# Peptides against a protein of PDB entry 3KDP: the designs that were tried, part 58

Target 1, 230 residues: chain A of PDB entry 3KDP
Amino acid sequence: PFLIFIIANIPLPLGTVTILCIDLGTDMVPAISLAYEQAESDIMKRQPRNPKTDKLVNEQLISMAYGQIGMIQALGGFFTYFVILAENGFLPIHLLGLRVNWDDRWINDVEDSYGQQWTYEQRKIVEFTCHTPFFVTIVVVQWADLVICKTRRNSVFQQGMKNKILIFGLFEETALAAFLSYCPGMGVALRMYPLKPTWWFCAFPYSLLIFVYDEVRKLIIRRRPGGWVE

## One batch from the design tools (peptide; made by RFdiffusion4, then SolubleMPNN)

Design b2_p13_6_s2 (from b2_p13_6, 9 letters changed)
Fold by OpenDDE base, seed 1:
Structure b2_p13_6_s2 (fold): chain B 230 residues (1-230), chain A 13 residues (1-13)
Amino acid sequence: as target 1 above (230 residues)
Amino acid sequence: DALKVLEEALKLL
């Protein structure tokens, strides 16, 4: 998110507070829950990792986490962001380079794509209105991420959803996201303005995409062990 | 205020 904010010089898509709420709020319990996941049925058929040669975090894992899944998450968030701004009169092309004028409190006549002038206060309301749905989008795609992280090779359908702590984590992150989105005063305290309930569904295609993508990946790994997809 | 300072600092990055 922040890289595109800098490179494209667009209005801030996700605030620092919302990022902290993701990293320290919604992600912690889900991540801890994975420590309680049952071993895959085939784990005893795999050779132990060599601590001297085999990195715990390898290039393949980085490519998967940041290069593939993380990019799909970012795309989901940006999709939500662009849709909200478009609904408020700011088409994606018009946002390019707009940040400087957008963030200037002395400019109160920033035009949208339809020639409507926006005051600084109105622009900030729209910006902060984007932060919450972006955050919620990340939480919704994290459901898929958490579920796909249950296994390396086996399908989630083979592993099942027996980890009660993981299920609790999914409810906790969702409840926290709802609390941060709808609790009175969050707009003042965290710059998280309430979102329409329909915005929760904006992320669902991306969450499904992540899930399907990883299930297909795992299927390929099971059919072709030692491939570049592993 | 601290949030605004952080936002301003991030705008400078």
Scores: peptide ipSAE 0.009, ipTM 0.458, DockQ to the pose 0.025
Fold by OpenDDE base, seed 3:
Structure b2_p13_6_s2 (fold): chain B 230 residues (1-230), chain A 13 residues (1-13)
Amino acid sequence: as target 1 above (230 residues)
Amino acid sequence: DALKVLEEALKLL
């Protein structure tokens, strides 16, 4: 989010406090829950990792996590961001380069895509209105990410949802996201303004896309062992 | 003030 904010000079998509709530709040219990996942049925057919040559975090994992899944997650967040700003009169093309004027408190006549002028205060309300739905979008796509992380090769349908700690993690992160989004005072404390319940559904296509993408990837790996997808 | 300091620190990360 912040990289695109700087490179594209768009209004801030996700607040720093909301990022902290993701990293320390919603992601912790889900990540820990993966340690309690049952081994895949074929794990004993694999040789032990050589700790001297085989990195725990390899290039394939980085490519999958950041290059593929992380990119889909980011696209989901930005989609929600652009939809909210478009509903408030700012089309995506108009946001490019707008940051400088957007963040200037002395400019009170920033025009939207329809020629409506926005004061600094009004612009900041709209910006902070984007932060909570972006945050919730990340949580919704993290559901899929957590589920796909259960296995390397087997389908989730083969592995099943037997990890009670992982199920608890999914409920915990969702409950925390709802708390941060709707608890009175969060708008003042965290700049997380309450979102319409409809915004929770904006991420669902991306969550489904992540799930389908990984299941297809795993299917390819199972059918073609030793392929470039592995 | 503490939240602003935290926010500024987080902007630098």
Scores: peptide ipSAE 0.011, ipTM 0.482, DockQ to the pose 0.030
Fold by OpenDDE base, seed 4:
Structure b2_p13_6_s2 (fold): chain B 230 residues (1-230), chain A 13 residues (1-13)
Amino acid sequence: as target 1 above (230 residues)
Amino acid sequence: DALKVLEEALKLL
């Protein structure tokens, strides 16, 4: 989010407070829950990792985490961001380069794509109205991300949902996201304005995409062991 | 207020 904010000079899509709520709030319990996942049924058929040659974090893991899944998550968040701004009169093309004027408190006549003028206060309300749905979008795509992280090779359908701590983590992160989104005073405390419940569904296509993508990847690995996808 | 200060500090990172 922040890289695109700088490169494209768009209004801030995800606030620092919301990033902290992701990193320290919603992701922590789910990440810990993975330590309690059952071993894959084929784990004993795999050769042990060679600690001298095989890195714990390899290029494939970085490519998968940041280059593939992380990009799909970012696209989901940005989709929600662009939809909200478009509903408020700011088309995606109009947002390019708008940051400088958007963040200037002395400019109270920033025009939207339809020629409507927006005060600084109105613009900040819209910006903070984007932060919460972006955050919720990340939580919804994290459901899929957490579920796909249960296994390296086996399908989630083969592994099942037996990890009660992971299931608890999914409910906890969702409850926390709902609390942060709808609790009175969160707009003042965290600059997280309440969102319409319909915004929760904006992430569902991306969550499904992550899930399908990983299941297809795992299917390819199972059918072609030792391929470049492994 | 503390959250705003933290937010401003984190914006510098």
Scores: peptide ipSAE 0.014, ipTM 0.500, DockQ to the pose 0.030
Fold by OpenDDE base, seed 2:
Structure b2_p13_6_s2 (fold): chain B 230 residues (1-230), chain A 13 residues (1-13)
Amino acid sequence: as target 1 above (230 residues)
Amino acid sequence: DALKVLEEALKLL
């Protein structure tokens, strides 16, 4: 998100506070819960990792986590961001390079894609209106991400949802996201304005996409062991 | 305030 904010010079899609709430809030309990996941049924049939050659975090894992899943997560967030801004008159193409004028408090006549002029205050309201839905979008796609991280090779349907700590983590992160989104004063404290409940559903297609993508990946690994996908 | 400063600093990046 922040990289695109810099490169494209668009209005800030996700605030620093919201990023911290993800990294330090919603993701902690879910991440810890993975330590309690049951071993895959075939794990004892695998050779031990060679600590000299086999990195715990290899290029394939980085590519999967950041290059594939992370990109789908980012796309989900940006989709929500662009929809909100488009509903407020700012089409995606018009946002390119707009940051400089958007953030200037002395410019009160920034035009939208339809020629409507926006004051600095109005622009900041719209910007902060994007932060909470983007955050919630990330939480919703993280549901799928957490579930797919339960296994490397087995389907989630083969593994099942037996990890009670992971289930608790999913509820905890969702409850925390709801708290941060709707608690009185969060708009002032965190610049997280309350969102309409309908915005929670914007991420669902991306969450489903992540889940389906990983299940297909795991299916390929099971059918063709030793492939580049492993 | 500190978060505003951080946000402003990030905008200058």
Scores: peptide ipSAE 0.011, ipTM 0.449, DockQ to the pose 0.025

Design b2_p13_6_s3 (from b2_p13_6, 8 letters changed)
Fold by OpenDDE base, seed 3:
Structure b2_p13_6_s3 (fold): chain B 230 residues (1-230), chain A 13 residues (1-13)
Amino acid sequence: as target 1 above (230 residues)
Amino acid sequence: EAEEVLELAEKLL
């Protein structure tokens, strides 16, 4: 979020407090739950990791987590952000470079894509209106991310959903997301304005995309062991 | 109230 905010000079897509709620709130219990996942059926056929040569976090894991899955997550969030701003008169192309004027409290005549003028207060309301749906989009995409992280090679359908702690984590992160999105005073405290329930569905295509992508990847690994995808 | 909320929110950013 912040990198694109700086590079593209767009209005802030996701608030700092909201990011902290993701990193410390919604992600912690799900991440811990993975420690309780059942071993894959083939794990005993693999040699133990050499602690001197084999990193726990290898380049391949980083490439998958940040380079592929993380990019799809970011795209989902930004899609939601751009849709909200477009519904409020700001087309994506008009947002490029707009940050300087957007964040200036003394400019009260910032035009949207249709020539409507927006005061500073109106612009900030629209900006903060984006934060909650962006956050919820990340949480919905994290459902798929957590589920795909259950296994390295086996399909989720082969592994099953037997980890009760993981299931609890999915409910916890969703409940926390709902609390932060709809609890009275969260708009004031966190700049997280209440979102229409329809915005929860905006992320579903991206969540499905991640799931399908990883299942296809795992299928390729199972069919072609030792391939570059492994 | 809205300005105080905005200022508080600005301090939380």
Scores: peptide ipSAE 0.000, ipTM 0.361, DockQ to the pose 0.036
Fold by OpenDDE base, seed 5:
Structure b2_p13_6_s3 (fold): chain B 230 residues (1-230), chain A 13 residues (1-13)
Amino acid sequence: as target 1 above (230 residues)
Amino acid sequence: EAEEVLELAEKLL
C-alpha cells in the first residue's frame, strides 16, 4: 500500500492507523491460534529438517508469504480502493500524480474525471471512506490466509476445522473489524468512516482465489514431492 | 522514528 502511494503519488489508500488496527488488533488472536493447531497426519513420515543446510526462512517461504499471498491481498485492497474512488468520480488514471493537490488544504477546486470540483473536506471524507473498506477487505482476505496456514502439505479438507481457538479468532477479528467500521466516533478517532455493508462482499473473490491457489499448490506438492513448489 | 510518526499523526488529526 504505502509503496504504491509514494511511487504513483495517489491519495492515501490505507492510513497508518488502519495498518496499526490490522497488525495489533485483527491479526494477533488469529496468529496465536495457530499454536493450537493439530499436527498434520503425515508429519512423522517426513524427513527432519537439517539445521545446518535448511533455513527456517527460505526463498520459497518468502515467495509464498510476500511474493504471492501478500500480493493477492494487496491487489484485493487496491481493487476496493479504486472501485470506491471511481464511484465517486475519480477514475484510476486520474489518481496518478493527484496526491500533491489532494492533500493541499488550500486547493478547494480539485477536479474529478467528470470535471466536478471537490473541496478539501469533501476529498478527505472520500479518502477516509476508502480506508475502512480497504481495511475490511484485508480482514476478509485474512480469513483465507489463516485457514491455509493450518497446513503445509495436507488439504484443509483433510485437516478439518477442529481448532476452536482458530474459529474464535476468525469471529474476534470480524467482530473487531465491524466495531472499528461502525462504532460512532471512529471517523473522528481513527479516520475510519462507516462503509456500506455491500463492501464486505468485494473481498470474497480474492479470499476464494487465495484458498484455491493454496489448495492447488498443496495438491502439486502431494503429487510431485521434492518439486520447486516445496 | 516512532515519535516522528506520532507527531505526524497528531498533526494530521
Scores: peptide ipSAE 0.005, ipTM 0.382, DockQ to the pose 0.024
Fold by OpenDDE base, seed 1:
Structure b2_p13_6_s3 (fold): chain B 230 residues (1-230), chain A 13 residues (1-13)
Amino acid sequence: as target 1 above (230 residues)
Amino acid sequence: EAEEVLELAEKLL
């Protein structure tokens, strides 16, 4: 998010406070819940890693976490962001380079893609209106990310949803997201304006994409052990 | 102001 904000000079898609709410609020309990996941049925058939040669965090894991899953998450958030701005008259191409004028409080005549002028206050409302749906999009995508992280090789359908702490984490992050999105005063306190419930569904295709992608990946690993996808 | 901003945000969403 922030890199694209700087490189493309677009209006801020996700605020610092919303990032902190993700990193400290919604991610922490789900991440801890994975420590309570049951071992995969075949784990005792695997050789232990060599701590001298086998990195716990390898290039493949970094590629999967940041390069693949993290990029799909970011794309989901940006999709939501661009849809909201397009519905408010700002087409994606018009947002390129707009940040300088967007963030200038003395410019009250910033035109949208249809020639409508927007005051600084109106622009900031639209910007902060994007923050909450972007945040919720990340939370909905994190449901899939958490579920796929239950196993390294086995399908989630083989492992099942027996981890009650993980289920609690999914409810907690969702409840926190709902609280931050709909609690009175969050717009002033956190710059998180309320969103229509329909915006929660905007992330579902990306959540499903992550889930299907990882299940296909795991299927390939099970069929071809030692492949480049492992 | 905060309520007007909220109502405007709800309309813009």
Scores: peptide ipSAE 0.012, ipTM 0.446, DockQ to the pose 0.055
Fold by OpenDDE base, seed 4:
Structure b2_p13_6_s3 (fold): chain B 230 residues (1-230), chain A 13 residues (1-13)
Amino acid sequence: as target 1 above (230 residues)
Amino acid sequence: EAEEVLELAEKLL
């Protein structure tokens, strides 16, 4: 989000406070819950890790986490952001380079894609209106990410949802997201304005995409052991 | 101000 904000000079898609709510709020319990996941049924068929050659975090894990899943998550958030701004008259092409004028409090006549003028206050309301749906989009995508992280090779359907702490984590992050989105005063305290419940569904295609992508990846690994996808 | 902002946000979404 922040890199694209700088490179494309678009209005800020995700606020600093909202990022902190993700990193410290919604992700913490789910991440801890993975430590309690049951071992995969095939773990005893795997050779022990060589501590000299096999890193816990390797280039492949970084590529999977940041290069693939993290990019799909970012695309989901940006999709929600662009939809909201488009519904408010700002088409994606018009947002390019707009940041400088958008963030200038002395410019009260910033035009949208339809020639409507927006005051600084109106623009900031629209910007902060994007932060909450972007956050919720990340949480909804994290459901899929957490579920796919349960296993390296086995399908989630083979592993099942037996980790009660992980299930609790999914409910906790969702409840926290709902609390931050709808609790009175959050708009003032966190600049997280309430969103229509329909915006929760905006992320579902991306969550499904992550889930399907990883299940297909795992299926390929199971069918072709020793492939470049492992 | 906060209520007006919330009402406006509810209208924009």
Scores: peptide ipSAE 0.012, ipTM 0.437, DockQ to the pose 0.055

Design b2_p13_6_s4 (from b2_p13_6, 9 letters changed)
Fold by OpenDDE base, seed 4:
Structure b2_p13_6_s4 (fold): chain B 230 residues (1-230), chain A 13 residues (1-13)
Amino acid sequence: as target 1 above (230 residues)
Amino acid sequence: DAEEVLELAKKLL
């Protein structure tokens, strides 16, 4: 989010506070829950890791986590951001380079894509209105990310949802997201304005995409052992 | 006012 904010000079899609809520609030319990995941049914059929050659964190894992999954998460968040701004009169093309004027408190006549003028206060309201749905989008996508992280090779349908701590983590992050989104005073304290419940569904296609992508990847690994996809 | 901002945000979404 922040890199695109700088490179494209768009209004800030995700605030620092919301980033902290993701990194320290919603992600921590789910990540810890993975330590309690049951071993895959085929783990004893795998060769032991060679400590000299096989790293716990390898280039493939980094590529998957940051290069693939992280990019799909970012795309989901940006999709929600662009939809909200478009519904408020700011088309994606019009947002390019707009940051300088957007963040200037002395400019009260910033035009949208339809020629409507926006005051600084109105612009900040719509910006902060994007932060909560972006955050919620990340949480909804993280449901899929957490679930796919349960296994390296087996389908989630083969592994099942037996990790009670992981299930608790999914409920906890969702409850925290709902609390931060709807608790009175969060708009003032965190600049997270409440959103309509319908915005929670905006991320579902991306969550489904991640899930389907990983299940297909795992299916390929199972059918073609020793492939570059492992 | 924070309440007015919240009401506006609810209308914009």
Scores: peptide ipSAE 0.013, ipTM 0.446, DockQ to the pose 0.056
Fold by OpenDDE base, seed 2:
Structure b2_p13_6_s4 (fold): chain B 230 residues (1-230), chain A 13 residues (1-13)
Amino acid sequence: as target 1 above (230 residues)
Amino acid sequence: DAEEVLELAKKLL
């Protein structure tokens, strides 16, 4: 998000406070919960790994976690961001290079894609209106990410949802997202304005995409052990 | 200030 903000010179899609809420609030408990996930049903049937050849964290796991899933997650957030700005008159193409004028408090006549002029205060309201939906989109996508990270090869349907700590983590991050989105004063304190409930559903296609992608990946691993997908 | 937010973001990211 921040890199795209700098490179494309677009209005800030996700505030620093919201990033901190993700990293410390929504990611921490779920990440800890994965440490308590039940071992895969076949883990005890596998031979011990060779510590000299078999890395605990392989390049494929890193590529999946930080590359593919992370990109889908970011795309979900940016999709929500662009939709909100488009609904307020700012089409995606018009946002390119707009940051300099957008952030200038002395420019009160920034035009949208339809020629409507926006004051600095109006622009900042729209910007802060994007922060909450972007955050919520990340949380909703993290539901799928957390669930798929339970196992390396077993389907979620095979592993099941038995980890009570993981389930607690899902509820905690959701409750935190709801609190930050709807609690009075969050707009002033955190620059997170209240979210229309409909925006929670905007992320669901991306969550489903991640889920389906990983289930297909795991299915391939089960059918072709030692393949390039492991 | 947008610059302070940017500096904070640069420190956190």
Scores: peptide ipSAE 0.000, ipTM 0.321, DockQ to the pose 0.027
Fold by OpenDDE base, seed 3:
Structure b2_p13_6_s4 (fold): chain B 230 residues (1-230), chain A 13 residues (1-13)
Amino acid sequence: as target 1 above (230 residues)
Amino acid sequence: DAEEVLELAKKLL
């Protein structure tokens, strides 16, 4: 989010405090829960990792996590961001390069895509209105990400949802997201303004996409062992 | 101030 904010000079899509809430709040318990996942049924048929040559976190895992899944997550967040701004009169193309004028407190006549002028205060309200839905979008996409991380090769349907700690993690991150989104004072403290419940559903297509994508990937790996997808 | 919270957040990151 912040890199795109700098490169594209768009209004800030996700606040720094909100990012901390993701990294320290919503992601921690889910990540720990994966340590309690049951081994895949075929794990004992695999050769043990060589501690000297085989990294625990390999380039394939990094590419999958940050390159593919992370990009889909980011796209989901930005989609929500652009939809909210478009509903408030700022089309995506108009946002490019707008940051300089957007963040200037002395410019009170920034025009939207329809020629409506926005004061600094009005612009900041809209910006902060984007932070919460972006955050919630990340959490909803993380549901799928956490679920797909349960296994490397087996389908989630083969592995099942037996890890109670993982299930707890999904509820915890969702409850925290709801708390941060709707608790009185969060708008002042975190600049996370309350979102309409409908915004929770904006991420669902992306969550589903991640899930389907990974299940298809795992299916390909099972059908074609030693393929480039593995 | 929101800037201080932002700076603090940046320091925590």
Scores: peptide ipSAE 0.008, ipTM 0.402, DockQ to the pose 0.033
Fold by OpenDDE base, seed 5:
Structure b2_p13_6_s4 (fold): chain B 230 residues (1-230), chain A 13 residues (1-13)
Amino acid sequence: as target 1 above (230 residues)
Amino acid sequence: DAEEVLELAKKLL
């Protein structure tokens, strides 16, 4: 998010407070829940890792976590951001370079893509209205991320959803996201304005994409052991 | 300071 904010000079898509809510709020219980996941059924049939040659954190793991899944997650958030701004009159191309004027409180006549003028207060309301749906989009995508992390090679359908702590984590992060999004005073305290309930569904295609992508990846690994995808 | 961490977080994210 921040790299695009710097490079493109767009209005801030995700606030620092919302990121702290992800890192310290929504992600903690789900991450801990993975410690209680049952081992894959075939774990004892796999060759042991060579500790001298095989790194725990290898280029394949980094590519999967940051290069693929993390990018799809970021795309989901940015999609939500651009849709909200477009619905409020700011097309994506018009946002390029707009940050300087957007953040200036003395400029009260910033034009949108249709020539409508926006006051500083109006612009900040729209910006903070984008932060909450971006945050919620991340949480909805994290449902898929957490579920795919249950296994390395087996399908989630083979592993099943038996980990009650993981299920609790999914409900906890969702309840926290709803609390932060809709509790009175969150607009002042966290700069998170309430979102329309329909915005929760905006991320579902991305969650499905991640899930399908990982299941296909795991299927390829099972059919072609020792391939470039492993 | 929590403010510096917040500002750094504003700069990293």
Scores: peptide ipSAE 0.007, ipTM 0.384, DockQ to the pose 0.027; fails the geometry check

